# Designs tried in a protein design run: peptides against a protein of PDB entry 3B8E. Part 173

Target 1, 230 residues: chain A of PDB entry 3B8E
Amino acid sequence: PFLIFIIANIPLPLGTVTILCIDLGTDMVPAISLAYEQAESDIMKRQPRNPKTDKLVNEQLISMAYGQIGMIQALGGFFTYFVILAENGFLPIHLLGLRVNWDDRWINDVEDSYGQQWTYEQRKIVEFTCHTPFFVTIVVVQWADLVICKTRRNSVFQQGMKNKILIFGLFEETALAAFLSYCPGMGVALRMYPLKPTWWFCAFPYSLLIFVYDEVRKLIIRRRPGGWVE

## One batch from the design tools (peptide; made by RFdiffusion4, then SolubleMPNN)

Design b2_p24_3_s3 (from b2_p24_3, 23 letters changed)
Fold by OpenDDE base, seed 3:
Structure b2_p24_3_s3 (fold): chain B 230 residues (1-230), chain A 24 residues (1-24)
Amino acid sequence: as target 1 above (230 residues)
Amino acid sequence: DEIYQEAKKLLELARELRLKALEE
């Protein structure tokens, strides 16, 4: 999201603090927990591995999968961002290149797509109104990962451990999303304004997209066992 | 910049740990 902000010169769709909350809160904790739990359970059942081939293949597969899922998540967030701005009079095409004037506090007559003038304060309010829904969209899309993990044909033990850790991670990110969205003072402190409950549902189509993507991936794997897609 | 560098290190560590856990 931040890279697109820089490249497209659009108003900031997601704050840096929110990005850090996603990265540190939702990705790091589950990864660490998985590492510790797996280390405890694997002591007796470790199979011989080829460190060169197996590590390289797994790193590529995981990187590709997370990269693809991350792109879909970003698309979901940007969709929500563009919808909110469009509802406030800023069409997507009008946002391109607008950042320079948008972030200039001395320009108080920035026009929207309909000729309405916006003060700096008004622009920042609508910008910060986008931050929370963007974050919540990512959280809701992550719920699809739980369903994906449940449908994997892994051992009951491996699936159970991964599922518990994932559930904990999803609970944490959801609790964080609720806290950042509805706790008083977050608008001033973190530039995240309260979210209407209806916006939680805006991400559901993208959660479904992730689910469909994974099912298609699984279907390909089932038809071509040992392929690089798994 | 310090926060970014620290976050990057933590993410890299988390990624490595996750990969290791998935390989076992």
Scores: peptide ipSAE 0.007, ipTM 0.235, DockQ to the pose 0.039
Fold by OpenDDE base, seed 5:
Structure b2_p24_3_s3 (fold): chain B 230 residues (1-230), chain A 24 residues (1-24)
Amino acid sequence: as target 1 above (230 residues)
Amino acid sequence: DEIYQEAKKLLELARELRLKALEE
């Protein structure tokens, strides 16, 4: 998200505080939960053919998979961001290069895509209105990520959701998202304004996409053991 | 900046833990 912000010179889609809340608040407990997750029965039973080479390949593939999931998460967040700004009169194309004027507190006549002029305060309100939905989108997408990360080869339906810590992590991050989204004063303290409950559903397609992607990947691995997708 | 750096370290640690969990 930050790279796109810099490259495209768009208004800041996600604040630093929000990023910290995601990284520390929502990812820590789930990460711990995964560490305590039972190893896949099929992985545990397989003797490594070559411990040195197989570990290196596996680490690279895992890293790539996480990178891809992270990209999908970012896309989901940006989708929500662009939708909200579009609903407020700023089409995505119009946002390109707008950051300089957007962040200038002395410019109070920034025009949207429809010719409406926005004061600095109004612009910041709409910007901060995007922070919460972006955060919530990441959380919702993380649900799918956490669920799929339980296994590398087995389907979630086969492995099941037996890790109580993982389940707790899902509820914790959801509760945190709800707290940050709706608790009074969060707009002032964290620049996270309340959002409509309907925005929670905006991320669901991306969560589903991650889920489907991972299930397909796992299916391919099961059908073609030793393939490049593994 | 210090908080951010610490947070970044924690994030990296969390990612490492996730990776290790997947290797098991």
Scores: peptide ipSAE 0.009, ipTM 0.249, DockQ to the pose 0.043
Fold by OpenDDE base, seed 2:
Structure b2_p24_3_s3 (fold): chain B 230 residues (1-230), chain A 24 residues (1-24)
Amino acid sequence: as target 1 above (230 residues)
Amino acid sequence: DEIYQEAKKLLELARELRLKALEE
C-alpha cells in the first residue's frame, strides 16, 4: 500500500500504524495458531529425496505462494479503497497524481471527478474512512488465507477444520478487527474511522477468489506432483 | 523509519512462523 502510494501519488489508502496493527495483530496470532495445526499426513509421510535441495525448493514455492496471496489481499484492499473514494466522487484515474494537493492543508478547493470542491478536513475524513475498510478487507481475506494455509496439498474439505485453536484464532482476529473498527478513539489513535457493517462484505469476493485459487492450486499439485505450482 | 523497520521485523517473524507451520 505504501509503495503504491508513493509510485502512483494517490491518497494514502492505509495508515502506517494500521499496517503495523495488521502485521503484528492480525498476522502473528493466526500464524501462531497455524503452528498448532495438525500436520498434513502426506507431508509427514513423504520423505524428501534430497533433504537439502528439496527443502530449499519447497521453501521457495511456499514463499511464492504467500507472495501471491499477499498480492490478492492487497488487491482486495485497494478495491475497497477505490470503491469508497468513487462513491465519494473520486474516480480511480482522478486519484493519480492527486496526493500533493490532497495532503496540502492550504488547498481547500481540491476538485473531485465531478467538479465538487473538497476542503482539507473533508478530504482527510474520506481518507481515514478508507483506512478501516481497507483493514477489514485484509482481515476478511485472511480468513480464507488461514483456512487454506493449514494444508499444503490436501483440500480444505479433505483435511477438515479440526483444529480448535485455528478456529479460535479466526474469532480473535475478527474480534480485533471489530474492536479497531468501532472502538471510540481509534479514529484519533489509528486514523481508523468507524465503518458501516456492509463494508465487511466488500472483501468476500476476494476471500472466495483465494479459496478458488488455493483449491485449483492444490488440485494441480495433486495431479502433477513435483510441478512448479507447489 | 523506525516504525517501518519494526513493521518489517514483525512481517518477517509472521512469515517465519507460517513457514514453520507449513513445514511440520
Scores: peptide ipSAE 0.013, ipTM 0.285, DockQ to the pose 0.042; fails the geometry check
Fold by OpenDDE base, seed 1:
Structure b2_p24_3_s3 (fold): chain B 230 residues (1-230), chain A 24 residues (1-24)
Amino acid sequence: as target 1 above (230 residues)
Amino acid sequence: DEIYQEAKKLLELARELRLKALEE
């Protein structure tokens, strides 16, 4: 997210506080939950041909898969960001290069895509209104991430949601997201303004995409053992 | 609907508080 912010010079899609909330709030408990996830029997029974090389190859493949998931996650956040800004009169193409004027407190006549002038204060409100949905989007896609990370080869439908700790992690991050999104004063304190509950659903297509991606990947692995996707 | 209305109120409040904070 930050790279796109710099490259495209768009208004800040995700604030530093929200980044910290992701790192400390939404990632820690889920990560702990994964540590208590039951090991997949297939993973435990697999004997590497070469313990050194096969381990490295597997780590690379895992890293690539999760890297792709992370990219989809970021795309989901940006989608939500662009939708909200578009709803407020800023079309995506208009946002390119706008950051300099957007962040200048002395410019109070920044025009949106429809010719409406926005004061600095108004722009910052809209910006901070985007932070919360972006954060929520990350949480929603992380639901899929957590669910798919518990297994490498088996379908989520096969292994199920048996780990109570994982379920707790999902509820915890969701509760945190709800708290940060709807607690009074978060806009001032954390630059996270409350959002409409409907915005939670904006991330669902991307969560589903991640889920489908992983299920398809696992299906390919099951059908073609030893393939490059494993 | 109730949650939506409450969220809307909170959003408005947050905006007002932010505006006040920016003016100080």
Scores: peptide ipSAE 0.007, ipTM 0.295, DockQ to the pose 0.026

Design b2_p24_3_s4 (from b2_p24_3, 23 letters changed)
Fold by OpenDDE base, seed 4:
Structure b2_p24_3_s4 (fold): chain B 230 residues (1-230), chain A 24 residues (1-24)
Amino acid sequence: as target 1 above (230 residues)
Amino acid sequence: DEVYELAKKLLEEARELRKKALEE
């Protein structure tokens, strides 16, 4: 998100503090939960045919999968960001290069896509309105990521959600998101204004996309053992 | 809460102004 902010020179979609909350609050507990996940039954039963090549291939596949999932997560967050800004009169094309004028306190006549002038205060309100939905979108997408990471080869439907620690991690992320979104004072402290409940659903298509992607990937792995995707 | 309510009010005002501008 920060890289896109720099490259596209758009208004900041996600605050630094919110990023820290993601890193510390949403990544740590899930990572711990995955460490305690019982090895998939097929992983334990299959000795690596070639320990050196299979380890390397597995690391590459995991890295690629996580990289792709991370990209989908970022796209989900940015989608929510662009939707909110578009609803407030700023179309995505208009946001390109707008950062300099957007962040200038002395410019109080920044025009939106429809010619409406926005004061600095109004712009910052809209910006901060985007922070919470962006964060929530990432959390919701991470739900799908955590669920799919539970299994390497088997579908989620086959293995089920037996890890209580993983479930706890999901609840913790959700509780943190709710706290940051709705607790009084968070708008001032974290620049995260309260989120309308409807915005929670904006992330669901992306969560579904990640889920479908992973299930398709796993299906390919199951049908073509030793293939390029394995 | 006060900041949020103010922000909400300002956003609503901005939306109304935009609506008026589009109807013109």
Scores: peptide ipSAE 0.016, ipTM 0.393, DockQ to the pose 0.016
Fold by OpenDDE base, seed 1:
Structure b2_p24_3_s4 (fold): chain B 230 residues (1-230), chain A 24 residues (1-24)
Amino acid sequence: as target 1 above (230 residues)
Amino acid sequence: DEVYELAKKLLEEARELRKKALEE
């Protein structure tokens, strides 16, 4: 998200506080789940040959897969961001290079795609209105990640404990997202303005995309074992 | 809460202004 923000010079799609909430709040459970998966994978893949190289290859493949999923998550967040801004009169093309004027508190006549002038306060409200949906989109897409992680586990017993942690993580992330989205005082303090319930569904296509991606990946792995897609 | 309501109001005003601009 930050790279696109810097390169495209668009208004900030995700605030620093929301980033911190993702890093400290939402990423902890996935990280723990991943650590448990790696530990379980390490226990199960004690093949007698070169366990270090096989572990390293698996870690790289898992890291790549999660990196790709993370990119899809970011795309989902940006999609939500662009939709909200478009609904408020700022088309994606118009946002390119707009940041300098957008962030200037002394410019109160920034025009949208339809010629409407926006004050600094109005612009910041719209910006902060995007932060919450972006965060929520990440959380909703993370549901798919967690479910995918669950389905990757072959052991029923390993799936049981990890499933409880996964489910707990899903509830925690969802509860945090709801709290940050709908607590007015905290929302303002965190620059996360309230989200219409309909925006929770904006992330669902991307969750589906992640599921499709994972199924396609699994299909490719099954057809070409040992490929880069693992 | 007051800041929240103010923000909501300002956003709504901006939307209404945009709507008017589209109608012109």
Scores: peptide ipSAE 0.017, ipTM 0.469, DockQ to the pose 0.017
Fold by OpenDDE base, seed 2:
Structure b2_p24_3_s4 (fold): chain B 230 residues (1-230), chain A 24 residues (1-24)
Amino acid sequence: as target 1 above (230 residues)
Amino acid sequence: DEVYELAKKLLEEARELRKKALEE
């Protein structure tokens, strides 16, 4: 988000510190849940041919998979961001290069895509209105991530949802999202204004996309063991 | 800036932990 903010010169969709804290929190829960997950039968049965090289390959593959999932998460967040701004009169193309004027408190007549003028205060309100939905989008997408991360190769349907810690993690993540979204003071502390419950559903297509992506990936891995998709 | 750097460090640690958990 921060890199896109700099490159595209768009209004900041989410505070850099906030997004890092979110990423930290969302990565910790899966790591803990995986520690208590039963090892996949295929992993346990597969003896490494060369422990050094196979470990290195696996690390690269895991890193790549996380990178891809992270990109999908970011896309989901930005989709929500652009939808909110578009509903408020700022089309995505109009946001390009707008940052300089957007962040200038002395300019109170920034025009949207329809010629409406926005004061600095109004612009900041709409900007901060985007922060909470962006965060919520990440959380909703992380639901799918939490579910899929418990296995490398096996489908969620094959492995099952027996890990109570994982299930608990899903509820905790949701509760955290609700807390940060609706607790008084979060607008000041994290620049996260309360959002309508309907915005939770904006992320669902991307959550589904990640789920489908992972299932397809795992299917390919099962059919072509040792492929680059691992 | 300090909070940012701390968050980066913690994020990196969490990622490493996740990778280790997936390798087991």
Scores: peptide ipSAE 0.000, ipTM 0.223, DockQ to the pose 0.043
Fold by OpenDDE base, seed 3:
Structure b2_p24_3_s4 (fold): chain B 230 residues (1-230), chain A 24 residues (1-24)
Amino acid sequence: as target 1 above (230 residues)
Amino acid sequence: DEVYELAKKLLEEARELRKKALEE
């Protein structure tokens, strides 16, 4: 999110403190929990092939998986960000290059896409209003991501939710999202203003899409063992 | 927590102003 902010020169979609909360509070605990997940029965039956080549392949697969997950999360967050800004009068095209004027506290007449003038304070309020939904969107998408990453080949319905630490991680990140979104003072402390409960559902289509995609992928792997999709 | 509540109020006011502007 921060990289896109710099590259596109758009208003900051997610604060640095919020990013740290994601990294430490929502990503770390669930990620560690995956290390304690019970191995799939089919993985344990396979003999290690060439250890040097297999290690390299596994590292590449892990890197790609994390990269893909991160991109999907970012896309979901940015979608929510652009929707909120559009609802407040700033169309996506208008946001490009606007950062310079947006962040200038001495400019109090920045126009939106409809000619409405926004003071610095008003602009910052709408900016910070985007931070919370962005964070919540990431959390909701992570529900699906973490569940699908639990298994390599088996469906979630077949493998089940045996890792209690993973389940705890899901509840922890959800509780953190609720706390940061609705606890008084978070707007001042973390620049995360409260959002309407309806915005929690904005990310559900993305989570569903990821879940369905992964289940289809796993189904293909099960039907065609040894394929390149594995 | 007054700043937090004020920010929320100002956001709602801004949204209402935008709504009015779109109706004109």
Scores: peptide ipSAE 0.017, ipTM 0.456, DockQ to the pose 0.017

Design b2_p24_4_s1 (from b2_p24_4, 21 letters changed)
Fold by OpenDDE base, seed 5:
Structure b2_p24_4_s1 (fold): chain B 230 residues (1-230), chain A 24 residues (1-24)
Amino acid sequence: as target 1 above (230 residues)
Amino acid sequence: KELEKKAEERALELKKKAEELINA
């Protein structure tokens, strides 16, 4: 996300605090899941085939899967960001290169795609309005990740992911998202303005996309065991 | 309720850390 912000020179789609909440909350659940799977694989002295190569391969596969899921999550967040800005008059094409003028406090006449002038304060309100939905989108997409992890159990992950830890993590993320989105004063303290409940549903297509992606991936793995998709 | 409380506590901790980072 941050790299796209720098490269495209668009207004900041996700605040630093929100990023920290994702990194410390959202990304921790997959990491803990992976750590438990590794620990359970070490405890389960299943017949060492080539234990070094098989562990390394499995770690790489899991890392690649989570990397791909993370990209889809980022795409979902950016979609939400672009939709919000478009609804406020800033089309995606107009946002390219706008950051310099957007972040300049002395420019109070930044034009949107329709010729409306936006003050610095108004622009920052719109920017901060994007942060919460971006975060919520990631959280909602992670619901799909949980479902995927459950369905992986029978086909790819021989190791029983402790569903309780994932459910707990998902609940924690959702509760955190709700708290940050609706608690009074978060707009001032965290630059996260209240989210309309409708934005929770905006992420569902991306959750479905992740689900479809993982089912297709599983299907490919089943048809071509040992392929590059593993 | 206990999970919500823990989430709120963690959110408050993150808020404090964020405030410390913003004020630093």
Scores: peptide ipSAE 0.000, ipTM 0.245, DockQ to the pose 0.079
Fold by OpenDDE base, seed 3:
Structure b2_p24_4_s1 (fold): chain B 230 residues (1-230), chain A 24 residues (1-24)
Amino acid sequence: as target 1 above (230 residues)
Amino acid sequence: KELEKKAEERALELKKKAEELINA
């Protein structure tokens, strides 16, 4: 999120404090849960045929999987961001390069895509209105990611949710999202304005897409053991 | 046209919220 903000010079889609809350609050418990599940997973049942090559391949596969998952999460968040800004008169193309004028408190006549002028205060409210749903979108997408990362080959329906740490992580992420979205004072403290309940559903299509993608991937792996998709 | 109308409605809501925050 922050990298795209710098590269595209768009208004900040997610505040630094909120990013920190994701990294420290949301990602840690899932990462721990995945580390414990790797010990229970069928990955451990196969003795590494070649400890050096198999470790490197596993590290690369894990890195690629996390990289791909992170990209999909970011895409989901940015989609929500662009939808909210478009609903407020700022089309995606118009946001490119707008940051300089957007963040300038002395410019009170920044035009939207329809020629409407926005004061600094109005722009900041729109920006902060994006932070909460962006965060919630990431959390909802992470639900699917955590569930799919539980197994490399087995369907979620076959493996079930046996890991209590994973369930705790999902609960913690959801509780944090609810707290940041609805607790009084979060708008001032974290620049996260209250989220309308309808925005929770905007992330569900992405979560479903990730779930379907991973189930299809796992199905391919099961049908072609030892394929390059593993 | 529908997006424009929604944008205008949201802009009005945001103006109200801005006023509430300034007066708080």
Scores: peptide ipSAE 0.018, ipTM 0.482, DockQ to the pose 0.020
Fold by OpenDDE base, seed 4:
Structure b2_p24_4_s1 (fold): chain B 230 residues (1-230), chain A 24 residues (1-24)
Amino acid sequence: as target 1 above (230 residues)
Amino acid sequence: KELEKKAEERALELKKKAEELINA
């Protein structure tokens, strides 16, 4: 998120504190759940035929899968950001390069895509209105990531949601998202304004895409054992 | 609908506080 903010020179889609809450809060439980599942899977694994190659391939797969999922996650967040700004009169193309004027407190006549002038205060309200939906979008997409991480080879439909740690992670992320979105003072402390419930649904298409992507990936792995996708 | 109303009320309150903080 922050890299795109720098590269595209757009208004800040997500505050630094919120990014830290994502990195430290939401990703921690998934990481722990994955570590436990790996440990359980390794305990159940009979002697790997080739421990060096199988570990390296598995690490590369995991890295690639997480990289791709992370990109889809970021796209989901940015989609939500652009939708909110577009609803407020700022089309995505107009946001490119706008940061300098956007962040300038002394410029009170920043025009939107429709020629409406926005004060610094108004702009910052809109900016901060994006933070919570962006965060929630990430959390909702991470639900799919957690479900995906549960199974390396098997479909989620085959194993079900029996992992208590996964379920706990989903609840924790949801609780954190609810806390940050709706707790009094978070708007001032974290610049996270309360989220309309409708914005929770904006992320669902991306969660579905990630889910479909992973099921397709797993299907390919199952059909082509030892393929380049492994 | 009740959650939406509460969210709107809180959004209005936060907007006011933000305006106060920016104008201070």
Scores: peptide ipSAE 0.018, ipTM 0.351, DockQ to the pose 0.033
Fold by OpenDDE base, seed 2:
Structure b2_p24_4_s1 (fold): chain B 230 residues (1-230), chain A 24 residues (1-24)
Amino acid sequence: as target 1 above (230 residues)
Amino acid sequence: KELEKKAEERALELKKKAEELINA
């Protein structure tokens, strides 16, 4: 997310503290789920294959899969960001290079895509309005990731613990999203303004895309064992 | 990882600058 902000010179889509909350808070549950999946894979792979090569392949697989999911999450967040800015008069193309003027408090006449002038305060309100739905989009996309992690695991006894971890993860992320979105003072502390409930649904198409992506990935792995998708 | 770290460092710098600009 932040790389795109630097490269494209667009307004900041997500605040620092919010990014830290994502990286340290929301990514922790997926990381724990991964650690359990690795531990299970290591237990199942205790067949007499070369443990160094199989571990390396599995770590690369997991790293690539999560790197790809992370990219889809970022794309989902950016989509929501661009939709909100477009609804407020800033088309994506117009945002390119706009950051310099956007962040300049002395420029109070930044034009949108329709020629409307925006004060610094108005621009910052719109920017901060994007932070909450960007975060919520990531959380809703992570719901899909957690469900995908559930579908990878075929063991019934392991499904019980995994189901509890999944339910706990879903609850924790939802509670965190609700807290950050609606708790008084979050607009000041995290620059996350309250989110309309309708914006929660903007993430659902991306959750569906992740499901489709994972099913396609699983299908490719099943058809081409040992391929680059592994 | 180095690109991510450099991105994070630049992120932190730009955010610090943004916070300074907002609080200034």
Scores: peptide ipSAE 0.000, ipTM 0.273, DockQ to the pose 0.025

